# Designs tried in a protein design run: peptides against a protein of PDB entry 3J47. Part 144

Target 1, 121 residues: chain A of PDB entry 3J47
Amino acid sequence: IRLTNQLKSLKGLQSKLKDVVEYLDKVINKELPINHTILGKLQDVFNLLPNLGTPDDDEIDVENHDRINISNNLQKALTVKTNDELMVIYISNLVRSIIAFDDLIENKIQNKKIQEQRVKD
Target 2, 69 residues: chain B of PDB entry 3J47
Amino acid sequence: YEEKEESNLAATKSMVKIAEQYSKRIEEEKELTEEELKTRYVGRQDPKKHLSETADETLENNIVSVLTA

## One batch from the design tools (peptide; made by RFdiffusion4, then SolubleMPNN)

Design b2_p29_7_s3 (from b2_p29_7, 19 letters changed)
Fold by OpenDDE base, seed 4:
Structure b2_p29_7_s3 (fold): chain B 121 residues (1-121), chain C 69 residues (1-69), chain A 29 residues (1-29)
Amino acid sequence: as target 1 above (121 residues)
Amino acid sequence: as target 2 above (69 residues)
Amino acid sequence: SEEEEEEKKREEENIKRLDLELQSLKTAL
């Protein structure tokens, strides 16, 4: 079920990305104005897909004009939020693993004590 | 697609809630570790068990968060 | 003795618990 939903989401994202590319091409050709609804939907998809590799900061050509920057800033902010959530989850898992390790150490110590008592009896 | 979008939105909201509770979970984990340390030194079964149970609960919640994310 | 066998069983159960915890830790990693 989960994998199927993930696959469906990926397919949906792929379709949306294709639509965005097509829209961007039309905007570049001055055939259509910038459609805010498509950009909003794209942002929603990016918010839902945390593992879309952060495009390396380096290749975002800084040069293109102010309006593209605002949409990119919101998208960047959403990506940052997602990264923060993932980081929190990672830290939580690490902490739980440490606790589990501590419990294992304690269990090992207890088992050794029990064995030592058995040898003395 | 719409059902998956709704599920993803619900998951995102759940992740936010998990993030808010994360600090509390970390504190609970620390308390468990302290109880384990105390139990290691004094009389192992009861405080250590409680610490282990809280740690397990914290771990489970994190796993659920990862699965929801 | 019967008591020694019971104690051995308890130790085996503790070892099994440790193994389960180790497996849980491995799964968490």
Scores: peptide ipSAE 0.451, ipTM 0.829, DockQ to the pose 0.009; fails the geometry check
Fold by OpenDDE base, seed 3:
Structure b2_p29_7_s3 (fold): chain B 121 residues (1-121), chain C 69 residues (1-69), chain A 29 residues (1-29)
Amino acid sequence: as target 1 above (121 residues)
Amino acid sequence: as target 2 above (69 residues)
Amino acid sequence: SEEEEEEKKREEENIKRLDLELQSLKTAL
């Protein structure tokens, strides 16, 4: 569900970006007047996007962006953080699997003991 | 889209909390494994079962964390 | 023995629980 929602959000953003590009092309071709309000909102969205191209020195709080796989350089740091989180989750799952396996072995040993007792009786 | 974004933000906050809890969960899993080992030697099934249950809960929480991530 | 049957039932239930947990774990992975 969450992954699906993230994917849907990403697809929505992609579609919106495509619409903006198409709109900009139409404006350049003088087919439509420039809607300054839409451009301003788009610019705000772009400013909220991690700066992909110019690593300008501004303290864009790299920490908050580390979670969102959106922008390549900041995304690289974010990808590293995401990889670390995924690694932790993977290790945790592995540990749980080991514990579950140990319990299975114990249950099997117990079952074997019960069978051996039944054969002796 | 907005609902999904809000859900993702909530999930992200949950991941931070999960990361903090992860260390604690690992310790709880170790304790459960030790109790299972002890229960194996002592023949006391109840501590082993409790350890197994805690390990399962820890696994479920990790899966939820992965899905939230 | 009635006690042996009860113990056997408890063991079977434990095995079933373990199998369910394993299946749940497999589904969770």
Scores: peptide ipSAE 0.470, ipTM 0.833, DockQ to the pose 0.009; fails the geometry check
Fold by OpenDDE base, seed 5:
Structure b2_p29_7_s3 (fold): chain B 121 residues (1-121), chain C 69 residues (1-69), chain A 29 residues (1-29)
Amino acid sequence: as target 1 above (121 residues)
Amino acid sequence: as target 2 above (69 residues)
Amino acid sequence: SEEEEEEKKREEENIKRLDLELQSLKTAL
């Protein structure tokens, strides 16, 4: 249950990140005007969601105020760090779940073998 | 600005430490899985059980780390 | 014996429980 919920949350985050990337690409390509409301909501989502953003998107040349850029870069770096940590935790949980599943399968096989032996006796 | 930078640096250091711990846990998990595989072939239940237990412990530690992070 | 039948029944119940747990884990994945 807990692992399943974590996986579901991760999938939801992945979908959202994909949507964000697609939106940003459309804005970069000037296919869509910059919607400030969407950007604000996205920022709220990034503040609430562990930033799963790829480290490469950090080079957004926001030429404006060096201080804001530094703060944004720092915030971005913290966000990237938080994302990396969350990814590591997620992968770790997945690996543990896989191991637990393998153990369950083995236990099932053992139980089946015990049952087969009892039937032969 | 300096306080924020210091906070970010501390957070980054913490993340590196978590990553190292994660890598170690992954290795422990692999070892358990190998023992389970060997036990499956040898028909010895005990090594497999031990591997499973170690994998469970590794998973638990990762969950705790995720929750703490 | 009646005791052996009860033991077999308990084992079958344990196997069923394990199967349910496996299915739950599979669904979680």
Scores: peptide ipSAE 0.410, ipTM 0.817, DockQ to the pose 0.010
Fold by OpenDDE base, seed 1:
Structure b2_p29_7_s3 (fold): chain B 121 residues (1-121), chain C 69 residues (1-69), chain A 29 residues (1-29)
Amino acid sequence: as target 1 above (121 residues)
Amino acid sequence: as target 2 above (69 residues)
Amino acid sequence: SEEEEEEKKREEENIKRLDLELQSLKTAL
């Protein structure tokens, strides 16, 4: 149940990230005007959701004004940090799942051996 | 700006702490795996069960940590 | 003896199946 919920959450996040990327691409291409409200909400989402976006691609050197650059750098740094945290959590969950699975397999093997011994006795 | 910086700093510190906790949990998980391996050789079901339970607890704690983050 | 050998073979097959399941889980992860 928990793993299924995590997978569902991850899929939802992936879909949302795709939508965000698509929106950002449209803004970059000037197909859509920069909506400040959307950007604010996006920032809130990024603040709440560690941006697992590859830290490398958002090296958009937005040569924008020093303060905006500092804010963007800080936001980028926060995003990177959040991504790192999410990665660590993901890896941790994966490792735990593997261990649990290994234990399950071992338990199954042991149960089978016990049953076989009982049939022999 | 300052409030955001402070919040980010706090979040960063929390992440470092979580990472340390994670590292410790990984080590605990390894110890459990070694105990399971040893239990396979000793044929005692109890140590293996205990290892499995500890692994499950570790997994649960990680999930809770993820949900809290 | 022959029955014991068949039983061992079945056990080995079951162990192999479990190993494959583990590998599948590892790959999925």
Scores: peptide ipSAE 0.429, ipTM 0.819, DockQ to the pose 0.009; fails the geometry check

Design b2_p29_8_s1 (from b2_p29_8, 18 letters changed)
Fold by OpenDDE base, seed 1:
Parts: structure tokens; sequence; C-alpha cells
Structure b2_p29_8_s1 (fold): chain B 121 residues (1-121), chain C 69 residues (1-69), chain A 29 residues (1-29)
């Protein structure tokens, strides 16, 4: 569900970007007027997510190690911080898995003891 | 698109909350493990079961956190 | 680090809102 929603959002963004590019081309060719409202909103998006609009900026490691980047470009810049967070989550999952295995082992031991008692009776 | 965006927003908010509660969940997991160890000595199944259930819940929460991250 | 994460999530929320608004405007054309 989550991945599907993310993919849908990304597809919507891609379609919108394509439409904006086509519109800009028409404006450059003097076929249509500039939609100032769309351009203003797009600029606001770029101000919030500066690396989303420039594919080339996706490769630029911005050395912000201490910030969690949600955007792939910003995430690259914040890769160290993201890696630390993911590592903590991974360790926590590992610990939970170990506890679950310990419980399974104990349950197996108990079952074995019950069977041994039944054989002795 | 709107439903997906709402879901993503909710997930983002949940991620912030999960980050705050993460340390507490780790401590709760440790407590459950100690209870399981005690249950081996006392021979009572109830504390062990409770520990196992809490460990499973903690694991599930971590998985959700990873998915939200 | 936690504070920065919260700030990042807030920025993402704002960006998503803006994207929805832009999508609505594009659909109106």
Amino acid sequence: as target 1 above (121 residues)
Amino acid sequence: as target 2 above (69 residues)
Amino acid sequence: SREELVEGLKRQEEAMKLLREIQKELEEK
C-alpha cells in the first residue's frame, strides 16, 4: 500500500513536470502565455526541495550529514545521517528477531520436557 | 493521488513519533527478555508468553518504522 | 538529529501539499 501510494505520487509529479516543460516550450515559442500561478507554486516546491527540479543536482553530495533527507538528492547529501538512522532501526529489528528466536527455543525445550514426563509416567 | 498523499503525510507524522518512542521500545524489549529468563526459573508459562507477545509487538513496530523511514 | 528529522518531515508535508495544488491547477487547463 505505502509503496503503491509513493509510486502514484511520483507518477503524478512526473506527469506534471512533463506538462510544465511542454507549457514552457509553448511560451518560449510565443504560442501560450506563461501561467504565473503554476510557476509560482513550482518555485515554492523547489524552495522546499531544491534538488528535485535539477536531475544533475541528484549527484551532488551536499555535506549535510546531520539532516534526514527525504528527497533522494537531499538524502545523498544527508547520507551519513540517514545511514545512522537506518542502522539503529536495523539493530532494533535484529534484537527483536533474537528475542523471538529465544522464545521459540524455550518453547521447544518446554515441549520436549513435557514429552519426556509423559514417557516416564 | 490525494489518498496517497494523505497516507504519506500520516506515515511521515508516524515516523516522527516512532523516532521518539524507539528508545522506550528497546527498553521494553529488554524487560521482556528478563521476564522470559525469570520464567525459565519459576516454571510459569504466563510471563514467558507475555514476553514473547511484547517482543513480537516491538518487532512489528520496528518493521513499520523501517517502512516509514 | 531527531529535530532535523521532524523538520524534514514537515518540509515533506508542505511539499506534498504544494504538489497537490499544482496538480489541481494543471487539471484545470
Scores: peptide ipSAE 0.453, ipTM 0.830, DockQ to the pose 0.669; fails the geometry check
Fold by OpenDDE base, seed 2:
Structure b2_p29_8_s1 (fold): chain B 121 residues (1-121), chain C 69 residues (1-69), chain A 29 residues (1-29)
Amino acid sequence: as target 1 above (121 residues)
Amino acid sequence: as target 2 above (69 residues)
Amino acid sequence: SREELVEGLKRQEEAMKLLREIQKELEEK
């Protein structure tokens, strides 16, 4: 379920990105004005989605490269934050697992003691 | 797609909350370990069980957090 | 960092291995 939802979100994003690219191409060709609403939504998506590697890094002009770099830096920062959160979660899980194992060991020891006591009785 | 996005957003918000709760969970885990240690020494099954349960809960929460992340 | 996350995961794996070893020792007793 979760993976499917993630895949769906990625597909949706991909579709939206395609639409944006098409729009940008039309704007570049002076066929349409810049749709600020689409750009705003895209920015919102980029703010929400840390590692949207824009695969199209290759052809975009140097001036856009700085803005893209800023966006990439922001994305990188968000990715770092996400990684930090994941690390915390991982460490927590590890600690919990250790505790659970300790309890399991203790339970086993207790069970053994109970069994030994039953044999003595 | 929108439902999944909403779910992801909720998960992200949950991750923030998890980060805040993480410190508490770590403390709970420590408490569980201490209770287990105490239970081992005192022979009281109940404190040990409680510690184990708390540790399990903490682990589960962390696992869910990782899965949501 | 991503590298730190990977290291954290490795540490978790090591801890799990240790726990499994402890479990085996308990089974042998």
Scores: peptide ipSAE 0.446, ipTM 0.866, DockQ to the pose 0.015; fails the geometry check
Fold by OpenDDE base, seed 3:
Structure b2_p29_8_s1 (fold): chain B 121 residues (1-121), chain C 69 residues (1-69), chain A 29 residues (1-29)
Amino acid sequence: as target 1 above (121 residues)
Amino acid sequence: as target 2 above (69 residues)
Amino acid sequence: SREELVEGLKRQEEAMKLLREIQKELEEK
């Protein structure tokens, strides 16, 4: 579900970029005026992105390994950082699992003690 | 598109919250482990149960973090 | 860093808001 939603959002952005390009081509051909409002918003979106490339362009060399993926293009460069973060989450899950097992073992020990007491009575 | 965008936004907000609370959750997990150890020595069932429940909640939060990451 | 991640997530949230606004403008055409 989450990955599908992310993909849909990316496709929406791609379609919008395509529409902007088509609009620019029409303006160059003197068919339509430029929508300055849409262009301004698009520029704002690009300024918020760490890389100016389309999120689907896997070919953009990203140098930043130390940040978590904000965009798909940055994600490649950030793969190392993402792996480190995932490793931390994994270790945390392991620790929680160990605690849960310790509790289970203790519960079993208590149950055995209760049974032994019942046999002595 | 709108539903997916809302879901992604919610996930992003959840990640921020997880990042802020991560250190606190680790400390809570340690406290639970200490309470379990104490419960083994003192024989108090109630503190041990509470520790187990908190450990489970911490585990669940980690799973949600993995799904959000 | 954790702080950098949080900042990145905030930027993503802002980008999503802008994307929604652009979608509304496209629907009005």
Scores: peptide ipSAE 0.421, ipTM 0.813, DockQ to the pose 0.602; fails the geometry check
Fold by OpenDDE base, seed 4:
Structure b2_p29_8_s1 (fold): chain B 121 residues (1-121), chain C 69 residues (1-69), chain A 29 residues (1-29)
Amino acid sequence: as target 1 above (121 residues)
Amino acid sequence: as target 2 above (69 residues)
Amino acid sequence: SREELVEGLKRQEEAMKLLREIQKELEEK
């Protein structure tokens, strides 16, 4: 289910990106006015993407290659963040496992004491 | 597509919350371990049980966090 | 960093080893 939903979201994003590219090509060719709705939806998708560091309002003029690199850097940053979160979860699970093991040891010691007391009785 | 996006957003928010809860859970786990140590040395079963329960809760929360991640 | 993640995983592996050792001690008892 989760993987299927992720795949569906990825497919939806791909379709939207294709539509945006097609729209941008039409705008560049002066065939259609800038579709503000598509741009708004794309912005919404980008905003739903973990904030690739708000490109500071600075130079929009950075060549398409730099924008792709920024997108890749943002994806990389998101991947790093996800990795950090996974690491924290892993460490937490390890700590919990250690505590659970300590409790098991103590329970075993108590059980042995109870058995020894029963044998004396 | 929208349902998956919403699920991913919810998962991301949950992960952030889990990270905050993780720090708290680590502290709770330490407290439980100290109580277990004290109970092991002093023979007070109640503090040890409480520590064990807190450790289990911390473990469960971490597992849920891993599953949500 | 990726290196920090790898170190975290190594620490988790060490903790799992320690847990296994504690389990063995419990079995001996």
Scores: peptide ipSAE 0.457, ipTM 0.866, DockQ to the pose 0.014; fails the geometry check

Design b2_p29_8_s2 (from b2_p29_8, 18 letters changed)
Fold by OpenDDE base, seed 2:
Structure b2_p29_8_s2 (fold): chain B 121 residues (1-121), chain C 69 residues (1-69), chain A 29 residues (1-29)
Amino acid sequence: as target 1 above (121 residues)
Amino acid sequence: as target 2 above (69 residues)
Amino acid sequence: SKEELNAGLEAQQESSKLLLEIQKELEKK
């Protein structure tokens, strides 16, 4: 579900970007007037997007560094953060697995002791 | 798309909380393991079971976190 | 079996420590 939603969001963004590019091409070709509202929204989106061209370290929002690359530079930072989070989760799972294994061993030992006691009786 | 964006934002916030909770859960899991060890020495079945259950819960939470990431 | 249990516990402790270290590194970023 979550991955599907992320994929859908990414696809939606891609479609929107494609529409914007197509619109911009039409404006450049003087086929359509400049839609100022769309351009304004796009500019807002671009301003919210990490600077794709000049990786100024300063525009890497810390939150975006931990999240997946929505836009190239910020996306890299976000990808790194996501990888770090995944690593933590992986280690956590490993720790839990070890604990569960320890409990299993203990249970086996207890069961063995119970069986040995039953044989003695 | 907006719903997914909101979901992703919520997921990210949840991940941060999960990381913090994970640290706490790891500690809790360790404590439970110590309690299980202590319980093994004391021969009390209930503390061992509780530790095992907590370890399982910690594992489940980690799995959910991975699925959320 | 007791040795295996102790080894498992030690492994868990090491894994938990590593996880804590990773978490600290993530918090620094």
Scores: peptide ipSAE 0.468, ipTM 0.857, DockQ to the pose 0.018; fails the geometry check
Fold by OpenDDE base, seed 4:
Structure b2_p29_8_s2 (fold): chain B 121 residues (1-121), chain C 69 residues (1-69), chain A 29 residues (1-29)
Amino acid sequence: as target 1 above (121 residues)
Amino acid sequence: as target 2 above (69 residues)
Amino acid sequence: SKEELNAGLEAQQESSKLLLEIQKELEKK
């Protein structure tokens, strides 16, 4: 469900971005009048997007690695962070699995001891 | 799309929280392992069970974290 | 077996150590 929703959102965003680019191209070519509402929304999106060209982005990228990347470069950095988080989660799952396995082994040993006692009785 | 966006935003916030809690979960897992080890030596079934339960909870939390990430 | 149990415990300890190392690296970022 969550992955499907994320994928849907990403697809929707991609489609919207494509539409915006197409619209901007038409406006640049004077084929369509400037829609102030669309431009305002786009500007809002850009303002929410990390500045791709500012060197301060490296420090901000490190801090914003914890935030959903609004831009591709930031997205790369966030992707790295996401990968790191995923790795941590993976390792945690492995550790938990090992713990669970240890418990299973212990349970098996106990069961075996119980069976051996029953055979002796 | 909007519902998914809201869900993703919520998930992102949850991920930050999960990252913060991850270290704590690791420590909790270590504590469980120690308790299990102690239980193995003492032969107390109840502490071992508790350790197993806590390990399972930790695993579940990690899975939820992965699903949120 | 007791040997298997000990091996599992060792594996868990190693995994926990690795998790701690990852956590330290994450804290450094």
Scores: peptide ipSAE 0.450, ipTM 0.851, DockQ to the pose 0.016; fails the geometry check
Fold by OpenDDE base, seed 1:
Structure b2_p29_8_s2 (fold): chain B 121 residues (1-121), chain C 69 residues (1-69), chain A 29 residues (1-29)
Amino acid sequence: as target 1 above (121 residues)
Amino acid sequence: as target 2 above (69 residues)
Amino acid sequence: SKEELNAGLEAQQESSKLLLEIQKELEKK
């Protein structure tokens, strides 16, 4: 149950991250208009979960901020960097969690096989 | 401004180093997964255990890196 | 289940790919 929930959460996070990346790519490629509401929500997500933000979203936000104030640009650049680092850490943790989950699944399978062998004996 | 630029450059270099370390950790995780797969096929519990341990170590290192960042 | 294990493996592979992409972006900066 706990492992399954962790995997589900990880999958959900991965899906969300993918969606964000896809959105950012579409904005960069001018396939979609810049939606301020979406950007604001994305910023909120980054502020709440710096690890969940796509580096590209943070970079775009930093570039826009760089135009407004040099001091804000540095802070934004630092924020982007921090977000990138947090993202790497988050992904790493996610990967480790997945590996741990795989090990748990394997252990369960082995236990099941052992139980089946015991029933046959 | 110059001090900030230098700080940003240093920070960027540190991030690159962290990324490299992360890549290495990912590779270690893959190795563990491969051992797990091999163990699954061969029925050898020891390789699977080793893979799991390597994955755990990789996770721990990532957590420490996140905490340090 | 075997299906869950495969799903976990796929997720790990995707995460690893994403990490590699992040690394590439960091190298570009």
Scores: peptide ipSAE 0.447, ipTM 0.839, DockQ to the pose 0.026; fails the geometry check
Fold by OpenDDE base, seed 5:
Structure b2_p29_8_s2 (fold): chain B 121 residues (1-121), chain C 69 residues (1-69), chain A 29 residues (1-29)
Amino acid sequence: as target 1 above (121 residues)
Amino acid sequence: as target 2 above (69 residues)
Amino acid sequence: SKEELNAGLEAQQESSKLLLEIQKELEKK
């Protein structure tokens, strides 16, 4: 459910972005008049979006490294952090699996002991 | 779309909380292992079962964390 | 076997230790 909602939101954003690009292309080609309201909203979105397009600004504030992959360049640093978190989760799952396996083995041993005692009886 | 965005924000906040809880879960897993060891020495089935159950709960929480991540 | 059970327990302890180390590294970042 959560993943599906995230995917739906991403698809919606992608569709909207595509519409904006198409609109901009039509304006450049003088096929449609410039809708100032849409452009203003897009500009606001771009101002709120972390600088997706400027590769060169090294000042990715080191403090925000912990936040997840929303935007591509910030997304790379965020991707590394996300990868580290995923690794921790993976290792934790492995540990849990091993513990569960150990318990299963112990249960099997106990069951075998009980069966052996019953046969002696 | 807005509902999904809100859900994603909530998930992100949940991930931060999960990171903190992860350390606690690791400690809980250790405690379960100790109980299993004690059960082996004492020969009591109940402590071992409890350890197994706690390990399973920890595993489930990790799976949920992976799904949230 | 009892030997297999002991080996499994040791593996679990090592895995738990590794998880703790990873957590410490994440906290430093």
Scores: peptide ipSAE 0.447, ipTM 0.847, DockQ to the pose 0.016; fails the geometry check

